# Designs tried in a protein design run: peptides against a protein of PDB entry 5FRP. Part 142

Target 1, 225 residues: chain A of PDB entry 5FRP
Amino acid sequence: VEWTESIPQIIATREDISKELNQALAKTFIDSDPRVRRTSVMIFNKVPVTEIWKNITNKAIYTSLLHLAREKHKEVRELCINTMAKFYSNSLNEIERTYQNKEIWEIIDTIPSTLYNLYYINDLNINEQVDSVIFEYLLPFEPDNDKRVHRLLTVLSHFDKKAFTSFFAFNARQIKISFAISKYIDFSKFLNNQESMSSSQGPIVMNKYNQTLQWLASGLSDSTK

## One batch from the design tools (peptide; made by RFdiffusion4, then SolubleMPNN)

Design b2_p23_5_s3 (from b2_p23_5, 12 letters changed)
Fold by OpenDDE base, seed 2:
Structure b2_p23_5_s3 (fold): chain B 225 residues (1-225), chain A 23 residues (1-23)
Amino acid sequence: as target 1 above (225 residues)
Amino acid sequence: FEVPKLTPLEEFNELRKKFEKLL
């Protein structure tokens, strides 16, 4: 743990991280202690993306990071999912594709597929987290059409079949949820009008309001778990 | 508007299965 905690500072101060240090760091990602794995993942959050790409040259580190997305330890998994999504986004924005870093990019380009494949675990908490990182890091809101299309094409260009299926299903789900939210708002407005509530439609709309609310709530993870 | 019979998650899973057959 303590050794791994020192790595961000070492990377920040030293331009030449030795092959030996990379090999030692690679071992920390597969350590039996979840605290060691957690600390290893935190390197990707504490060190600038440019410094990571410069100094972390061992492919096994990146492969191991991606593997931790399916970690049994909840805290490590959640940290890993957020970290890899953010790292992907930062890499797209800040790292040029060169011949020298091609092999690392081949791994990093699989991050979107890795994340979308987590939907196959069928866990509500994981699904919610994947939803969140998609909107925050993978496919953020971009008002520029060319940039938005370019980002979308970049994300999709390395999708496997499972990732594509999840992508299309996700989009279809979002449309339905958006429609349900729109109806929830309409029903809420109706119910807030006293004249509407006193009408013959009042009880009917109240029932639809409750059903819509319950349906929307059923798609949310239990925050207490 | 009628609330779908399937939950958002169930619907997502069914949609994914449908897309798996199409791809």
Scores: peptide ipSAE 0.339, ipTM 0.880, DockQ to the pose 0.890; fails the geometry check
Fold by OpenDDE base, seed 3:
Structure b2_p23_5_s3 (fold): chain B 225 residues (1-225), chain A 23 residues (1-23)
Amino acid sequence: as target 1 above (225 residues)
Amino acid sequence: FEVPKLTPLEEFNELRKKFEKLL
C-alpha cells in the first residue's frame, strides 16, 4: 500500500518510469487487497493524463484497469468506472495518436465498449453509474456539432455488438424517461393550480402524477444499498 | 399519457434484447 501511494509522486517527479516500476505497478492492480487495487486506480486520478501516457507504458496496467470495472469490491469498481471514463475523455482531449502509443490506444479505445457492456450485469447501481459517466465523460454535452459528431463516432468506432445494443437501448430509454419527466412536470403544474385541482380532472391527474413518480423512482438505485 | 407497464430497467432490458436480435 505505502509503496503504491508513493507512485503518483514518483510519476510526477521522474520523466521516465523504469520498466521495473511499471511491472511492479501492474501487480498492484491484481493484488488481493482491495485497498491496494483502489490505490492503484487512484494513480489515474492523481496524475495528469499526459504524465500517465508518458510514464505508464506497460499495457497490462491499462488492461487491468479496465478489468476492475467488473470488480467484486463495490468501492473499487465504482472508482474504476469513474476513473476509466474520465481517463478516456481526457485522453481523447489531450493525447495525440502516435505510432509509439498505438498499443495503449488500442486498449483505451475499448473503454466505451467496456462501460456499455456493464449494462448486461443488470444492476441498477451499475446502470446508474454508467449512465452518469456517459453524460459526464463519454458523450458530454457539446454545442459544436462537428465536435459532437466526431466524439460520437470515436466512441462508437470500437463498439462490439453488445455495446451497440446497449447504446441503442439506452437512447430509447432516455427518450421515454424524458417524456415521463415532462409529464411529471405538467402534472405538477396542474396540481399546483387550485382551480385545476378542484376540477373533475384533479383526482385523475393526481393519480397519473403518482404513477409517473413511482415509475421514475423505480428506475433509481437504492442509495442505501 | 399512460405510464409504461414495465419499469425503466425492465424496459431497457427488453430493448437490449430487441436490439441484440437486430444487430
Scores: peptide ipSAE 0.359, ipTM 0.886, DockQ to the pose 0.869; fails the geometry check
Fold by OpenDDE base, seed 1:
Structure b2_p23_5_s3 (fold): chain B 225 residues (1-225), chain A 23 residues (1-23)
Amino acid sequence: as target 1 above (225 residues)
Amino acid sequence: FEVPKLTPLEEFNELRKKFEKLL
């Protein structure tokens, strides 16, 4: 743990990290202690993306980072999912594609597919987290149409079949949820009007409101688990 | 407007299965 915690400072201060240090760091991502694995993931959050790309040249580190998305330890997994999504976005924005870094890019370009494949675990907590990182990092709001389309095409260009499937299903789901939310708002407005509530439609709308609320809530994870 | 019979998660899973057959 303590050794791994020192790595961000070393990376920030040195122009080149030795092969031996890269090899040692690669081992920390597969350490039996979840605290060590957590600390290893945190390197990608504490060190600027440009310095990571410059100093971390061992492919096994990046591969191991992506593998931790399916980690059994909840805290490590959650941290890893956020970290890799953010790292992907930052890499797209700040790192040029060169001949020298092409092999690392080959790994990094699989991050979107790796994330969309997590939907196949069928866990509500994981699904919510993946939804969040998609909107925040993978496909953020972009008012420029050309930039938005370019980002989308970049993300899709490395999808496997399962990722494509999840992508289309996700988009279809979002449309349905958005419609349900719209109806929830309409019902809420109706129920807040005393004249409307006293009408023959009052009880009918109340039932639809409750059903809509229950349906929306059923898609949310239990915050206590 | 009628609320879907499937939960959002179930609907998502069914949609995935449908798209898996199309791709």
Scores: peptide ipSAE 0.339, ipTM 0.879, DockQ to the pose 0.881
Fold by OpenDDE base, seed 5:
Structure b2_p23_5_s3 (fold): chain B 225 residues (1-225), chain A 23 residues (1-23)
Amino acid sequence: as target 1 above (225 residues)
Amino acid sequence: FEVPKLTPLEEFNELRKKFEKLL
């Protein structure tokens, strides 16, 4: 743990880290202690993306990071999912594609597929997290149309079949959820009006309101778990 | 407006299966 905690400082202070250090760091991502794995993932959060790309040249580190998205330890997995999504976004924004970094980009370009494939686990908590990182990091709101389209095409260009499937399903789901939320709002407004509540439609709308609320709630992960 | 019979997760899974056949 302590050794791994020193790595961010070493990367920040040195222009180049040795091949041996990269190899040693790669081993920490597969360490039996989840604290070591966690600390290793945190390197990607603590060190600027430009410095990571410069100093972490062992492709096994990046591959191991992606593998932790399916980690059994919940905290490490959740951290990894957020970290890899953020790292992907930062890399797209700040790192140029060169001949020298091509092999690393080949790995990093699989991050979107890796994340979208997590939907196949069918876990509500994982799904919620993946939803969140999609909106925050993979496909953030971009007012510039050209940039938005370019980002979308970049993300999709390396999708496997499963990722594409999840992508389309996700979008279709979001449309339905959005519509349900819209109806929830409409019903809420109706029920807040005394004249409407006293009408023959009052009980009917109340029932629809409750059903809509229950349906929306059923799609949310239990925050207590 | 009628509430979907399937939960959001179930519906998502069905949609995914549907798209798997189309791709």
Scores: peptide ipSAE 0.371, ipTM 0.890, DockQ to the pose 0.874; fails the geometry check

Design b2_p23_5_s4 (from b2_p23_5, 15 letters changed)
Fold by OpenDDE base, seed 1:
Parts: structure tokens; sequence; C-alpha cells
Structure b2_p23_5_s4 (fold): chain B 225 residues (1-225), chain A 23 residues (1-23)
């Protein structure tokens, strides 16, 4: 019975420690010393993604990480771009979407847009880095067609207007992919309509849907080679 | 090569990284 009375105190103490730690960590991302900022970014590389999501609860830390992608210090910026792309990929693979982590996911889901928006800086080195991390982490090579399509749709689902524009500008294949995605959405809506599925056109639409998926999957694979 | 003395905030970050690995 006595151990049960200590549990609430331990939980409360952990929350307090966690809050203080998170507050202190948040300040380090805006430190004037680039070395301090670099060290902060490195936390996301050194700590497993599952532990980051569990223990870093201050949303301002994640927001601050994303802002460093546009900082003046080249080394920190480059590190940040690689780190956030990798962190995004790892999060998609390892972290479930829950009610409790919704606010953090809302920030993390903006990483693709954040990266594609860097093309507007019109810097060759930044563009090359963004290209690299897109094909390594955002849209990695995946042999499974359904997984490739799902990843693509996930990445695109949170794009802002600027990110879409950038996506279309830099890859002619991406325009075709967008068109195919539009068809996919139309077919999905059709398939969800019970009345349409009962029609003689149901099998024909299903075949077109499958062809579209195969095309999307193949196109994504070719873009990552 | 004078290893630049870690700022208090850098030291704190290292501590945070270590603690986050333990959690």
Amino acid sequence: as target 1 above (225 residues)
Amino acid sequence: VDIPKKTPLEEFKELVEEELKKL
C-alpha cells in the first residue's frame, strides 16, 4: 500500500523534471552560439526517435528545429536539414499517431513542406542537399508498390501551396505523379460509392485504379534510382 | 589546438542528451 502512495509523487516529479528539462532545451535552439545550436540538433541524431517523442514534449523545440533549416550558419543549417529529414522518415516508420502526440505530429508533418520551400532560396548547394534528403529520407526507394504510393501520398498530403509549386517545378515526373494522384483520389471516391461498385462499370474502374497505383509506384521507384 | 571551452549551455545539452538516452 505504501508504494502506491509514492507513485503519484514520482510521476509528478518526473513531469516537473521533464518540464524543466524541456524548457532548458528549448532555449538552446535559439542560442547565439552556433555550437550550442549544433549540439541541440545532434540530440535528434543521437537519441532514438522513440525516446525523443516520449521525452521531448515541448512543441517549441520541434518548431525551433525546423526554423534552423534557414539559419545563416552553414554547418548548422546543413546538419539541421539532414536531421529533420531523417527524423521525419524515422517518425513515419516508428511512431504511431495518437491523440496525445497530435500536436507534435502537426509540426513534424510540415517537414516536407519546409524542405521543399528551401528551393526558393535559389542556392545550388541547398538545392543539392534538399534533393539528396528527399530521395534518401522523404521518398526513399521502396520495393513494395503499395508502400511507395502510401509514402508519396503521405508526403504530399501536408504540402502547402509553395511546396506543391516547387515539387512541380523541379521534377517533370512529379507533374505526372500529381496527375495520377488526382485520378487516384477520383477512383477512391468512386470505389467508396456503393452504388457505383454495384454497376457494370465497377470492375473497369477497379482495373484503372490498379493501373494508376502501379504507375505511381513505378514512377516513384524510378525517381529514387 | 585549444579545445574551445564548452559554454554552460553546451554542457547542459550534453547532459540532456545523456538523460534522454536513459529515459
Scores: peptide ipSAE 0.070, ipTM 0.620, DockQ to the pose 0.011; fails the geometry check
Fold by OpenDDE base, seed 4:
Structure b2_p23_5_s4 (fold): chain B 225 residues (1-225), chain A 23 residues (1-23)
Amino acid sequence: as target 1 above (225 residues)
Amino acid sequence: VDIPKKTPLEEFKELVEEELKKL
């Protein structure tokens, strides 16, 4: 346990963790000893999000973190679920999307789906924990409607079909989905107008948004039946 | 005598210690 406390200090003091250190850390996430896995997850809790993004560059670490959400060891799983949700929220708040961090963001953006997919395990304790972290970190209370909708749209934008289904089953009742959809449409129109002017990626983003809208619409239709 | 392969944790600790020594 004590050595794990040293890792945050190292990460904070050094701008670049060596490739070797990243590789070693990646191994600890898949270690057979749950204590090692736990300790590894705790790094994400103890180290500032900015420092994590800066120093942990091995994408396998992030992937492995997400896999621990389905860990057999209860304590590690619970810690992981809390950690990944918090990390997601902190990342959204503090980390800019850049070309350099795109690959990591692609993984981090799957955290919402990863969490919502845990409902399919049909474990009451897991469900309760997922509920908790959703309301604490993923979709926190936000009095600003635009920020709230933006966060919601961000979360939904990367959902797989299963996550959408879970979302509608468990959380849609708490969210003015109609308002979110309206804002989504407005945002999509805004993006279309902006992207039609500048980049070859515009159509791709719009296609993703349209797909998300279709999924939302389909989910709503299924929830109303 | 098969030198017991260092556990990933041990390897990590060593790397951490090595990095700390460079500070």
Scores: peptide ipSAE 0.026, ipTM 0.514, DockQ to the pose 0.011
Fold by OpenDDE base, seed 2:
Structure b2_p23_5_s4 (fold): chain B 225 residues (1-225), chain A 23 residues (1-23)
Amino acid sequence: as target 1 above (225 residues)
Amino acid sequence: VDIPKKTPLEEFKELVEEELKKL
């Protein structure tokens, strides 16, 4: 028990965690003992997001974290769902997108889809938890309209088709989608300005944004029919 | 004598303990 409490401190204090430690940590997420899995998930809650991104470099850890959202053990699953949602929000707020962390971001950007796909399990407790974390972490209350719409578009930009369908079914009613669409022009201008500033990442962001718009448009058309 | 393969947790614990000794 005492060593597990030391892990957050190690991650927070050490600049470079060994490759071996990262590999061993990845294995704990798939351990047969739910207590071990729980302790591993708790690392993401106890360690600052900046230190996690710095020190946890093994992609398998992030992939395994996301996989635990569908595990059978209720406590670990619930913890995992809450943890990944919070981690996503903190990452969006505190972690810059760089070339070096691109591969981890590709995994983290799937968290919204991972969460919305849980609605297809058709479990009331899971649905309630997903609703809770969406409004607490993914799409929190934001009084600034531009920030709110930007967050919404960021979340939607990485949706798969199933997640998008779930969004329209469960959450679109609570979100002024019409407002997001009305701000499209402003964000298109913003993206164009960012693309002009950063030559290499601009086209990728624009493509994701356009995809989000197409899905929003298609989803609204289907909901109005 | 098949040395029982350390569980992933045991392996991780040992690595953590080694890293703690370096602090």
Scores: peptide ipSAE 0.082, ipTM 0.643, DockQ to the pose 0.010
Fold by OpenDDE base, seed 5:
Structure b2_p23_5_s4 (fold): chain B 225 residues (1-225), chain A 23 residues (1-23)
Amino acid sequence: as target 1 above (225 residues)
Amino acid sequence: VDIPKKTPLEEFKELVEEELKKL
């Protein structure tokens, strides 16, 4: 009988410790000392992505990480930009989308837009860094065309208007846009055929997809003028 | 003495603590 009472306490203690850790980490990301902020960002580089997703459940930590991309302290900013891009890529590769992690994914899915929006700062060093992380982590070289297209579509599907504009202005020359669009259309057709079968989320995904298509089409028309 | 394998959570905490100590 006594051991059964210990299990809830152990679980509660673990939850409490996890909560305390998350609260402590959330504070370090907004610390006035750049060294503290730097160390906090480094956690995302040193800790396996699976363990981060499991143990860091406070949304404020992820939001704060993204905000550091615009920090005044150059070293912390540069580290943050590299870290969030890498973390995004690792998350796409290793983390499944579940009901439990949906709210964190909603934040992580904004990383591409966050990065592309840095072009509006009009800083050459930032632009070079953003270019670097885009080709290293967001849109890495992938010999498999289907995987490459899927990654591209994933990145584009969460773009805001500003990110699309930046994408066409800065990266459209480097990406065979024609190939991307062709594969996007093919993938759209594929999704339409698969979603016609079962899930209540089909219409929502399709709507987002159609919106992305419309944005791509509008962006292409503006680049040809 | 079976050194209890650190749980993934314990490993995570140690990593966080180590990084915080470098501050």
Scores: peptide ipSAE 0.104, ipTM 0.672, DockQ to the pose 0.011

Design b2_p23_6_s2 (from b2_p23_6, 11 letters changed)
Fold by OpenDDE base, seed 1:
Structure b2_p23_6_s2 (fold): chain B 225 residues (1-225), chain A 23 residues (1-23)
Amino acid sequence: as target 1 above (225 residues)
Amino acid sequence: EMEKLKKREEEEKKRLEELEKEL
C-alpha cells in the first residue's frame, strides 16, 4: 500500500520512469489486497493525463485497469469505471495519436466497448454508474454539431457487436424514460388541481400516476444495498 | 448474457407498451 501511494509523486517529478518501476506498478493492479488495487487505480486520478501517457509505458497496466471494471470488490469496481471513463475523455482531448503511442491507443480505444459491455452483467448499480459516465465523459453535451458527431463516430468506431447492441438498447431506454418523466409531470399537475381531481378523470389519472412511478422506480437501484 | 439482456429488453418493452396503451 505505502509504496503504491508514493507513485503519483514519482510520476509527477520524473521525466522517465524506469522499466522496473512500470513492471512493479503492473503487479499492483492484480494484487490480492483490494486496498492495493484501489491505490493503483487512484494513480490515474491523481496524475495529469499527459504525465500518465509519458511515464506509464507498460501496456499491461492499461489492460489491467480495464479488467478492474469487472472487479468483485464494489469500491474498486466503482472507482475503476469512473476513472477509465474520465481517462478516455481526457486522452481524446489532450493526447495526440502518434506512431510511438499507437499500442496504448489500441487499448484506450476499447474503453467505450468495455463500459457498454457492463450492461450485460444486469446489475442496477452498475447500469446507473455506466449511464452516468456515458453522459459525463463518453458522450458529453456538445453544442457544436460537428464536434458532437466526430466524438460519437470515435466512440462507435471500436465497438464490438455486443457494445453496439447495448448502445441501441441504451438510447431506446433513454427515450422511454424521457417520455415517462414527461407523463409523470403532466399527471402530477393534474393531481395538484382540486377541480381536476374531483372530475370523472381523477381516479383514472391517479392510477396512471402510480403505474408511471412504479415503472420509473423499477429502473433505480436500492441506495441502501 | 446476451439472451438475458434481450429477455429484459423484451420485458421492459412489453411493460412500456402496456403503459402506453393505458395512457
Scores: peptide ipSAE 0.022, ipTM 0.566, DockQ to the pose 0.806
Fold by OpenDDE base, seed 2:
Structure b2_p23_6_s2 (fold): chain B 225 residues (1-225), chain A 23 residues (1-23)
Amino acid sequence: as target 1 above (225 residues)
Amino acid sequence: EMEKLKKREEEEKKRLEELEKEL
């Protein structure tokens, strides 16, 4: 733990991290102690993306980071999912593709597939987290059409077949949620009108409102779990 | 896994088609 906690400061103060330090760091991602794994993931959050790419040259570290997305320890997994999504976005924005970093980019370019493949675990908490990091980091809202399309094409260009299937499923779900929210709003407006509530349609719309709420709620994880 | 995902997509699609028919 303490050794791994010192790594962000070492990366910030040294231009070149030794091969031995990279090898030692790679071992911390597979450590039996979840605190060590957590601290290792936190390096990617504490150190600027440019300094990570300069100093972390061992591809096994990046591969190991991606594997932690399926970690049994909930906190480490959740941290890893957020960290890799953010790291992917920052890398796309700040890191040029060169011959020297090609092998690392080949791993980083699999982050979108790695994240979309988490939907196959069929866990509501994981699904919500993946939904969140997609909107925040992978495919953020971009008002510029060319930038938005370029980002989308970049994300999709390295998808495996499973990730494509999950991508289409995700988009279909989002359309469905949007429709349900629209209906919820329409029903809420209707129910807030006293004349409409006193009409023959009042009880019918109340029932549809309750069904819509139940459907929306059934798609959400239990925040207590 | 793929069959479970397809089955869920079909079940969610059915639930929506039912919801759309009821709306």
Scores: peptide ipSAE 0.025, ipTM 0.577, DockQ to the pose 0.751; fails the geometry check
Fold by OpenDDE base, seed 3:
Structure b2_p23_6_s2 (fold): chain B 225 residues (1-225), chain A 23 residues (1-23)
Amino acid sequence: as target 1 above (225 residues)
Amino acid sequence: EMEKLKKREEEEKKRLEELEKEL
């Protein structure tokens, strides 16, 4: 733990970290102690993306980071999912593709597939987290059409068949959620009108409102689980 | 759900143990 906690400062102060330090850091991502693994993931959050790419040259570190997205320890898994999505977005924005970093990019380019493949676990907490990181980091709101299309094509260009299937299923689900939210708003407006509530449609709309709420709630994770 | 996650966690644990042997 303490050694791994010192790594962000070492990376920030040293222009070149030794091969031995990279090998030692790679071992911390596979450590049996979840606190060590958590601290290792936090390096990617504490160190600027440019300094990570410059100093962390061992591909096993990046591969191990991606594997933690499916680990047993909930907190480490959740941290890893957020970290890898953010790191992917920052890398696309700040890191040029070179011959020297090609092998690392081959791993980083699999992050979108890695994330979309988490939907096959069919866990509501994981699904919500993946939904969140998609909108925050992978496919953020971009008003520029060319930039938005370029980002989309970049994200899709390294998809496996399963990730594509998850992508289409995700988009279809988002359309359904959007429609349900729109209906929830319409029904809420109707039910807030006393004249409308006293009409023959009042009970019908109340039933549809309740069904819409139940459907929306069924897609939300239990914060207690 | 939880059983599928646990199975994946065990598969990933094996991959990490394989990576440890390469390092």
Scores: peptide ipSAE 0.014, ipTM 0.446, DockQ to the pose 0.017
Fold by OpenDDE base, seed 4:
Structure b2_p23_6_s2 (fold): chain B 225 residues (1-225), chain A 23 residues (1-23)
Amino acid sequence: as target 1 above (225 residues)
Amino acid sequence: EMEKLKKREEEEKKRLEELEKEL
């Protein structure tokens, strides 16, 4: 733990991280102690993306980071999912594609596939987290159509077959959620009008409102678990 | 894994089709 906690400072102060340090860091991602793994993931959150790319040259570190997205320990997994999504977005924004970094980019470009493949675990908490990081980091809201399309094409260009299938399922679900939210709003407006509530349609709309809420709620994880 | 995803998609589809029939 303590050694791994020192790594962000070492990366920030050293222009060149030795091969030995990279090898030692790679081992911390597979450490039996989840606190060590957690601290290792936190390096990617604490160190600027440019310094990570400059100093972390061991491919095994990046590969191991991606593997932690499926780890058993909930906290480390959740941290890893957020970290890798953010790191992907920051890398796309700040890191140029060069011959020298090509091999790391080949790994980083699999982050979208890695994330979309988590939907196959069929865990509601994981699904919600993946939904969140997609909207926050992978496919953020971009008002510029060309930038939005370029980002989308970048994300899709490295998808495996499973990630594509998951992507289409995700989008189909989002359309359905959007429709249900629209109906929820319409029903809420109707029910907020006393004249409408006293009409013959009042009970019918109340029933539809409740069903819409139940449908929306059924897609959410239990926040208490 | 894929079978569980398909099953959920089918269950979500059925629930939506039920909701759409009532709407």
Scores: peptide ipSAE 0.026, ipTM 0.592, DockQ to the pose 0.849

